# Peptides against a protein of PDB entry 5KEZ: the designs that were tried, part 90

Target 1, 320 residues: chain A of PDB entry 5KEZ
Amino acid sequence: NVAIYNPFRPWWERYQPVSYKLCTRSGNEDEFRNMVTRCNNVGVRIYVDAVINHMCGNAVSAGTSSTCGSYFNPGSRDFPAVPYSGWDFNDGKCKTGSGDIENYNDATQVRDCRLTGLLDLALEKDYVRSKIAEYMNHLIDIGVAGFRLDASKHMWPGDIKAILDKLHNLNSNWFPAGSKPFIYQEVIDLGGEPIKSSDYFGNGRVTEFKYGAKLGTVIRKWNGEKMSYLKNWGEGWGFVPSDRALVFVDNHDNQRGHGAGGASILTFWDARLYKMAVGFMLAHPYGFTRVMSSYRWPRQFQNGNDVNDWVGPPNNNGVI

## One batch from the design tools (peptide; made by RFdiffusion4, then SolubleMPNN)

Design b2_p15_8_s4 (from b2_p15_8, 10 letters changed)
Fold by OpenDDE base, seed 1:
Structure b2_p15_8_s4 (fold): chain B 320 residues (1-320), chain A 15 residues (1-15)
Amino acid sequence: as target 1 above (320 residues)
Amino acid sequence: SVDLEMHSRMFSKVK
């Protein structure tokens, strides 16, 4: 991914790829392979956060300022380490003046335009699908068990399916022969927008963001909500079917407390209430559960916003 | 939009 120095190495640089090489501040490919092997040998499975909707931001300077040293040029859409060129992006398909998503009520913009300036890959092209599949298959062959698909809301479900259809079976050294990768898709659907979580059920599980938002409201006792109302928690509250849901109290994005939904989200910063919410989630039989493991950073609130929400995870291993 | 409000990447880049 790109190496961002202003601010200094933020967490979100990890979501701006310039190659599919396994060289980041978290480690190199050999270290990753070692971890996957050690985990699999004791029954712990690894699921990779796969960023396949886009490459880096369009405004990032060209050069070799990346975690694996690969050259890239956002201005010319040149990513030779893949390789991608201007033919592999949706620039000509997006019809907005800025090239970015401007209206989330337009599903075509949401999927064909740039997410906050991130160069949008043309996933309709078999070449692009194949390059992504090669990346994911390399991980499968290493021994990962599946994937979180980042920014799935911004990809056409059919394009995702086309990529998934190219994937290998899981590594038979640790998984039964013929096993398929576990897939869950990040789709933010709190209602009121045209793209729905149900659009993606055919590809795998989907994140249920209503879960953390509503649970936070109940635990905080907002608007007269009571714990007794959680008796029919899940489908009874209008959430997606249990067998399609991946549920969580918070994630790295909404942990930063932005937006209407962010205000209700419980995090480790409110330890007592957070433990109550996580305990309830683990006890209640709805969805596939995910427990957050995060880190502290020096929060500084100005006008209700944390100006240090960019701070990345601790790193002391010397990896650039 | 709901998505822009939930994703902190936008706010982090603007700061």
Scores: peptide ipSAE 0.062, ipTM 0.782, DockQ to the pose 0.493
Fold by OpenDDE base, seed 3:
Structure b2_p15_8_s4 (fold): chain B 320 residues (1-320), chain A 15 residues (1-15)
Amino acid sequence: as target 1 above (320 residues)
Amino acid sequence: SVDLEMHSRMFSKVK
């Protein structure tokens, strides 16, 4: 991915890929393979956060400032380490003036335009699908158990399916023969927009962002909410079917007040309430649970916004 | 406003 130095190596640089090389702040491919092996050998499975909707931001400077030193040029859509070129992006499909998503009530725009400047891959193309599948299959062959598909809302469900149909079975050294990768898709659906979580049920589980948002209001006792109202928690609250839901109290985005949920989201900053919410989530049978492991950073609020919300995990000069 | 609350990411602020 892009190595960003202003601000200094933010967490979100990981979501700006310039190649599919397993060479990042966390280590090289050999170290990753070693980690996956060691984890699998003790029954801990690895699920990779796969960034496949886009490459890096359109405004990032061209050059070799990347975690593996690969050259890239956002301006010309040149990513030779893949390789991708201008033919592999949706620039010609997006009809907005900026090239970015401007209206989330336009499903086509949400899928075909750039998410906050991130160069949008043409996932309708078999070439692009195949390059992504090759990346994911390499990970499967290493021994990962499945994937979180980042920014799934911004990909057509059929394109996702086409990629998933190219995937290998899981590595038989650790998984039963014929096992398929576990797939959960990040889809932000709090209602009011045309793209629905149900559009993605056919590909695997989906993130239920209503879960953390609503649980936060209940635990905080906002708007007269009471714990007794959780009697029909899950589908009774309008959430997706339990067998399609991946649930969580917070994620890396909304922990910082972004990516759906707002101020209701509970985080480790409110330790007591957070423990209550996480405890409830783990005790309740609804959905597949995900527990957040994060870190403390020096928050600095200006006009209601944390100017240090970019801060990544503890590191040594950018290396974790 | 709703879009920013729901869909904003860190890189949107610093680009």
Scores: peptide ipSAE 0.074, ipTM 0.787, DockQ to the pose 0.458
Fold by OpenDDE base, seed 2:
Structure b2_p15_8_s4 (fold): chain B 320 residues (1-320), chain A 15 residues (1-15)
Amino acid sequence: as target 1 above (320 residues)
Amino acid sequence: SVDLEMHSRMFSKVK
């Protein structure tokens, strides 16, 4: 991915890829392979956050300022480490003046235009699908158990399906023969927009962002809500079917005071309430549960926003 | 949009 130095190595630089090399602040490919092996040997499975909707931002300076030193040029859409070129992006397909998503009520824009300037991959092309599948298959062959698909809302479900159809079975050294990778898709669907979580059920599980948002309001006792109202928690509250849901109290995005769920989201900053929410989630048999393991950072609120919400995990001068 | 607000705050520094 791109190496960002202003601000200094933010967490979100990880979501601006310039190659599919397993060479980042977390380590190199050999170290990753070693970690996966050690984890699998003790029954801990690895799921990779796969960024496949886009490459880096269109305004990032060209050069070799990346975690593995790979050259890239956003201006010319040149990513030779893949390789991608100008033919592999949706620049000509997006019809907005800016080239970015401007209207989230237009499903075509949401999927064909750039997410906040991130160069949008032409996932309709078999070449692009194959490059992504090769990346994911390499991980599968190493021994990962599955994937979180980042920014799935911004990809056509059929394009995702086409990629998934190219995937290998899981590594038989640790998984039963014929096992398929576990897939969960990040789709923010709080209602009110045309893209629905149900559009993606055919590909795997979907993140249920209503879960943390609604649970937060109940635990916080907002609007007169009571714990007793949670008797029909799950589908009874309008959530997706349990077998399609991946649920969580918070994630790295909404933990930073904005995003899906807003101020209702509970985090480790409110320790008592957070423990209540996480405990309830683990006790209640709805969805596939995900527990957050995060870190503290020096929050500085200005006009209701944390100006340090970019701060990444604890590191030694950029090295994790 | 919730998504736009979320991502714009994170990626505005790169633009």
Scores: peptide ipSAE 0.066, ipTM 0.799, DockQ to the pose 0.782
Fold by OpenDDE base, seed 5:
Structure b2_p15_8_s4 (fold): chain B 320 residues (1-320), chain A 15 residues (1-15)
Amino acid sequence: as target 1 above (320 residues)
Amino acid sequence: SVDLEMHSRMFSKVK
């Protein structure tokens, strides 16, 4: 991915790929392979956060300032390490003035325009699908068990399906023959927008962001909410079917500021309430559960926003 | 939108 130095190596640089090389601040491919092997050997499965909707930001300077030194040029949409070129992006398809998503009530913008400047891949193209599939298949062959599909809301479900249809069976060294990768898709659907979680059920599980938002409200006793209301927790609260839901109290995004769920989201900053929420989540049968592991950072609020929300995990002079 | 606030995946020019 791109190496960002202003601010200094933020967490979100990881979501700005310039290649599909397994060469990042987390380590190199050999180290990753070693980790996957060691984990699989003790029954711990690995699910990769796959960033396949986009490449890096359009405003990033061209050059070799990337975690593996690969050259890239956002201006010309040149990513030779893949390779991608200008033909592989949705620039001509997006009709907004900025080229970015401007209206989340326009599903076409959400899918075809840039997410906050991130160069949007033309996932309708078989070439692009194949390059992504090759990346994911390489990971599958290494021994990963599945994927979180980043920014799935911004991809057409059919394009995702086309990619998934190209995937290999899981590595038979650790998984039963014929096993398929476990897929869960990041889709923010709190209602009120045209893109729905149900659009993606055919591809795998989806994130249920209503879960953390509503649970936070209940645990905080906001708006007269009571624990007794959790009697029909899950589908009874309007959440997606349990077998399609991946649930969580917080994630790295809504842990920072007023995103999906806003102030209701419980985090480690509110330790007691957070433990209550996580405990409840783990005890309740609804959905596939995910527990967050994060870190403290020097929060600095200005106008209700943490100006240090970019701060990445603890590191040694940029090395994690 | 709420979604925009969620995705703090900012971009910047590398000086």
Scores: peptide ipSAE 0.075, ipTM 0.795, DockQ to the pose 0.430

## One batch from the design tools (peptide; made by RFdiffusion4, then SolubleMPNN)

Design b2_p16_1_s1 (from b2_p16_1, 14 letters changed)
Fold by OpenDDE base, seed 1:
Structure b2_p16_1_s1 (fold): chain B 320 residues (1-320), chain A 16 residues (1-16)
Amino acid sequence: as target 1 above (320 residues)
Amino acid sequence: SEWAARYDRGIKLLYG
């Protein structure tokens, strides 16, 4: 991915890829293989956060300022490490003046335009689909069990399906023959926009962002909410079907005070309430549960916003 | 900004 130095190596640089090489601040490919093997050998499965909707920001300077040293040129849409070129992006398909998503009530903009400057891949092209599938298949061959598909809301469900249809079965060294990768898709659907979580049910599970938002409200006792109201928690609260839901109390985005869920989201910063929420989530039979593991950073609030919400995870290995 | 992309998705959903 792009190496960002202002601010200094933020967490979100990981979501600006310039190649599909497995060399980042988290480690190199050999270290990753080692981890996957050790985890699989004790029954712990690995699911990769796959960023396949886009490459890096269009405003990033061309050069080799990347975690793996690969050259890239956002201005010319040149990513030779893949390789991608100008033919592999939706620049000509997006009809907005800026090239960015301007109206989230327009599903075509949401899917065909750049997410805040992030170069939008033309997933309708078989070439692009194949390059992504090759990346994911490499991970499958290493021994991962599945994927979180980042920014699925910004991809056409049919394009995702086309990619998934190219995937290999899981590695038979650890999984039964014929096993397929576990897929869950990040789709932010709190209502009010044309793109719905149900659009993606055919590809796998979907993140249910209403879960953390509503649970936070209840545990915080906002709006007269009571714990007893959680008796029909799940579908009874208007959430997606349990067998399609991936649920969580918080994620890396909304634990920083913004994003889907707003101020209701509980995090480790509110330790007692957070433990209550996580405990309830694990105890109540709804959806596939995910528990957050994060880190502390030096928060500095200005006008209600943490100006240090960019701070990345601890890194002391001196690599990249 | 680059970091705003992820928050923008969430913020726009909540506040339009």
Scores: peptide ipSAE 0.033, ipTM 0.725, DockQ to the pose 0.275
Fold by OpenDDE base, seed 2:
Structure b2_p16_1_s1 (fold): chain B 320 residues (1-320), chain A 16 residues (1-16)
Amino acid sequence: as target 1 above (320 residues)
Amino acid sequence: SEWAARYDRGIKLLYG
């Protein structure tokens, strides 16, 4: 991915890829392979956050400022480490003046235009699908158990399916023969927009962002909400079917105060309430649960916004 | 929705 130095190595640089090389601040491919093996050997499975909707931002300077030193040129859409070229992006397909998503009520824009300037891959092309599949298959062959698909809302479900159809079975050294990768898709659907979580049920599980948002409201006792109202928690509250849901109290985005759910989201900053929420989530039989492991950072609020929400995990001069 | 819009704006701030 791109190496960002202003601010200094933010967490979100990871979501601006310039190659599919397993070479980042977390380590190199050999180290990753070693970690996957060690984890699998003790029954801990690895699920990779796969960023496949886009490459880096269009405004990032060309050069070799990347975690593996790979050259890239956003201006010319040149990512030779893949390789991608101008033919592999949706620049001509997006019809907005800016090239960015301008109207989230237009599903076509949401999927064909750039997410906040991130160069949008032409996932309708078999070449692009194959490059992504090769990346994911390499991970599968290493021994990962599945994937979180980042920004799934911004990809056509059919394109996702086409990629998934190219995937290998899981590594038989650790998984039963014929096992398929576990897929969960990040789709933000709190209602009110044309893209629905149900559009993606065919590809795997979907993040249920209503879960953390509503649970936070209840546990905070906002608007007269009571814990007793959680009796029919899950589908009774309008959430997606349990077998399609991946649930969580918070994630890396909304933990920083501006994600889905807003101020209702409970985080480790509110330790007591957060423990209540996580405990309830783990106890209640709805969805596939995900527990957050995070870190503290020096928050500095200006006009209600944390100006340090970019801060990544503890590191030594950029090295994690 | 208003909530979704807030999140999208947040994503824009984070990814940009």
Scores: peptide ipSAE 0.036, ipTM 0.754, DockQ to the pose 0.095
Fold by OpenDDE base, seed 4:
Structure b2_p16_1_s1 (fold): chain B 320 residues (1-320), chain A 16 residues (1-16)
Amino acid sequence: as target 1 above (320 residues)
Amino acid sequence: SEWAARYDRGIKLLYG
C-alpha cells in the first residue's frame, strides 16, 4: 500500500493498495506465511481484510513510496505491480463531475464512482476479477481461512460473486478437503439508502452495523431504551438473519466517532459500558461475533473532531 | 439521510 508520511503512517494507509504483494508495515510474505502456519497449527484461523474495491487515492503522488517499494502512478492509473492500467478502472463509467461518489442514494454511483477519491476498480472486467482472485487465492494457499471484503457496499454483488467463484478451497493441510473460505462483507446498511445488506447475502455474511448502533443506545439508556427491550434482540430488531450477520460492538471506523453509528457506538473509552455490550454480544446467540481489539491513542478534539483519528496501532517508526 | 451524511463524512475523514 501507499506509505503515507503526513500524517505519519496512518492506519488508513493500509486501505490504499498499490499492489497485492504481501509486504506491509507488519512484515513481508515470509513472515506472514510463518505467522499463518503457526496460528493454524494451534487452531487460530486468519481472516484477511481484503481491499479489492479500489487502489490508492487518485491524488497520491506517483512514485515508489509504498510499503513494498512498488511503483505506482494514480494519475495515469498505472499500477504495474499488479498490473493495472487505465482500462481497469471505472473512470469512464462514473458519471459524477468529481469522479467521486456524491450521492449515496444513487446505488450505481456508490458502486461505480470513487470512494472518497480512491481509484475504483472495474470489477466487471474478468481481468480485474482474476487479478483479485489470484491475490486472494495466494492467501488461501498460504493458509488463511477467509476474508473480510472491505467496502463491499461499493462493489456490485455479482462482481463479488464472480471473484468468489474463482477462489480455491482452503488449504487441506489445515482444513477439511473442500472447505470454502469464510467470507464476510463490509456493508454499511443503517437504512435510508438504496443498497441493502440483503443484496450481499449470496456472497457470505454481512456486517450488521445496526447491531452496535442499537446496542449502544440501549446500553447507554438513550431515548428511554431499556435492557429489557433486548428480549427479541436480533431479527426481532430488524437485523439481518442470524446466519448472515457478522456482529460487533465497534470497529475501527465507527470507533472514531464519524460514520455508521455515530456517538451511540460503545468503545473501550467507556470501559464499563463497553464490557457490558461485548459481554452481551458474546452471550447472545445472534450472529457471528467479532470482538474489537483496539488501542489507545492521543485523541485531540478540535471542533468536535479528533484530529488524531489517523493514529494507527503502536509502532516503532512506522513498523508494527 | 442523516446516516448517509455521517457515513460519507466519516469515510472522507478516515480514508484521507
Scores: peptide ipSAE 0.037, ipTM 0.749, DockQ to the pose 0.098
Fold by OpenDDE base, seed 3:
Structure b2_p16_1_s1 (fold): chain B 320 residues (1-320), chain A 16 residues (1-16)
Amino acid sequence: as target 1 above (320 residues)
Amino acid sequence: SEWAARYDRGIKLLYG
């Protein structure tokens, strides 16, 4: 991914890829392989956050400022480390004036235009699908158990399916023969927009952002909410079917106030309430649960916004 | 709204 130095090595640089090489702030490919092996050997499985909707921002300067040192040129859509070129992006397909998503009530824009400037890959192309599948298959062969598909809302479900259909079975050294990768898709659906979580059920589980949002209001006792109202928690609250749901109290986005749920989201900053919410989630049978492991950063609020919401994990000069 | 509910992965912070 791109190496960002202003601000200094933010967490979100990870979501601006310039290659599919496994050289990151966390380590190189050999170190990653070693970790996966060690984890699998003790029954801990690894699920990779796969950023496959887009490459880096269109305004990032060209050069070799990346975690693997790979050259890239956003302006010309040149990512030779993949390789991608201008043919592999949706620039000509997006019809907005800016090239960015301008109307989230237009599903076509949401899928075909750039997410806040992030260069949007042409996932309709078999070449692009194959390059992504190659990346994911490399990880599968290393021994990962599955994937979080980042920004799935911005990909056509059929394109995702086409990629998934190219994937290998899991590594039989640790998984039963014929096992398929576990897939969960980040889809923000709080209602009111044309793209629905149900559009993605065929590909795997989906994130249920209503879960953390609603649980937060209940635990906080907002709007007269009571714990007793949780008696029909899950589908009874309008959530997706349990077997399609990936649930969580918070994630890295809404922990910083930028995710679905707004101020209702509970985080480690509210330790007692957060423990209650996480405890409830783990005890309740609805959905597949995910627990957040985060870190404290020096929050600095200005006009209601944390100007330090970019701060990544504790690091040594950018290396975690 | 996606704008209100989704982090922009740093793009808006840097360029917007």
Scores: peptide ipSAE 0.088, ipTM 0.759, DockQ to the pose 0.103; fails the geometry check

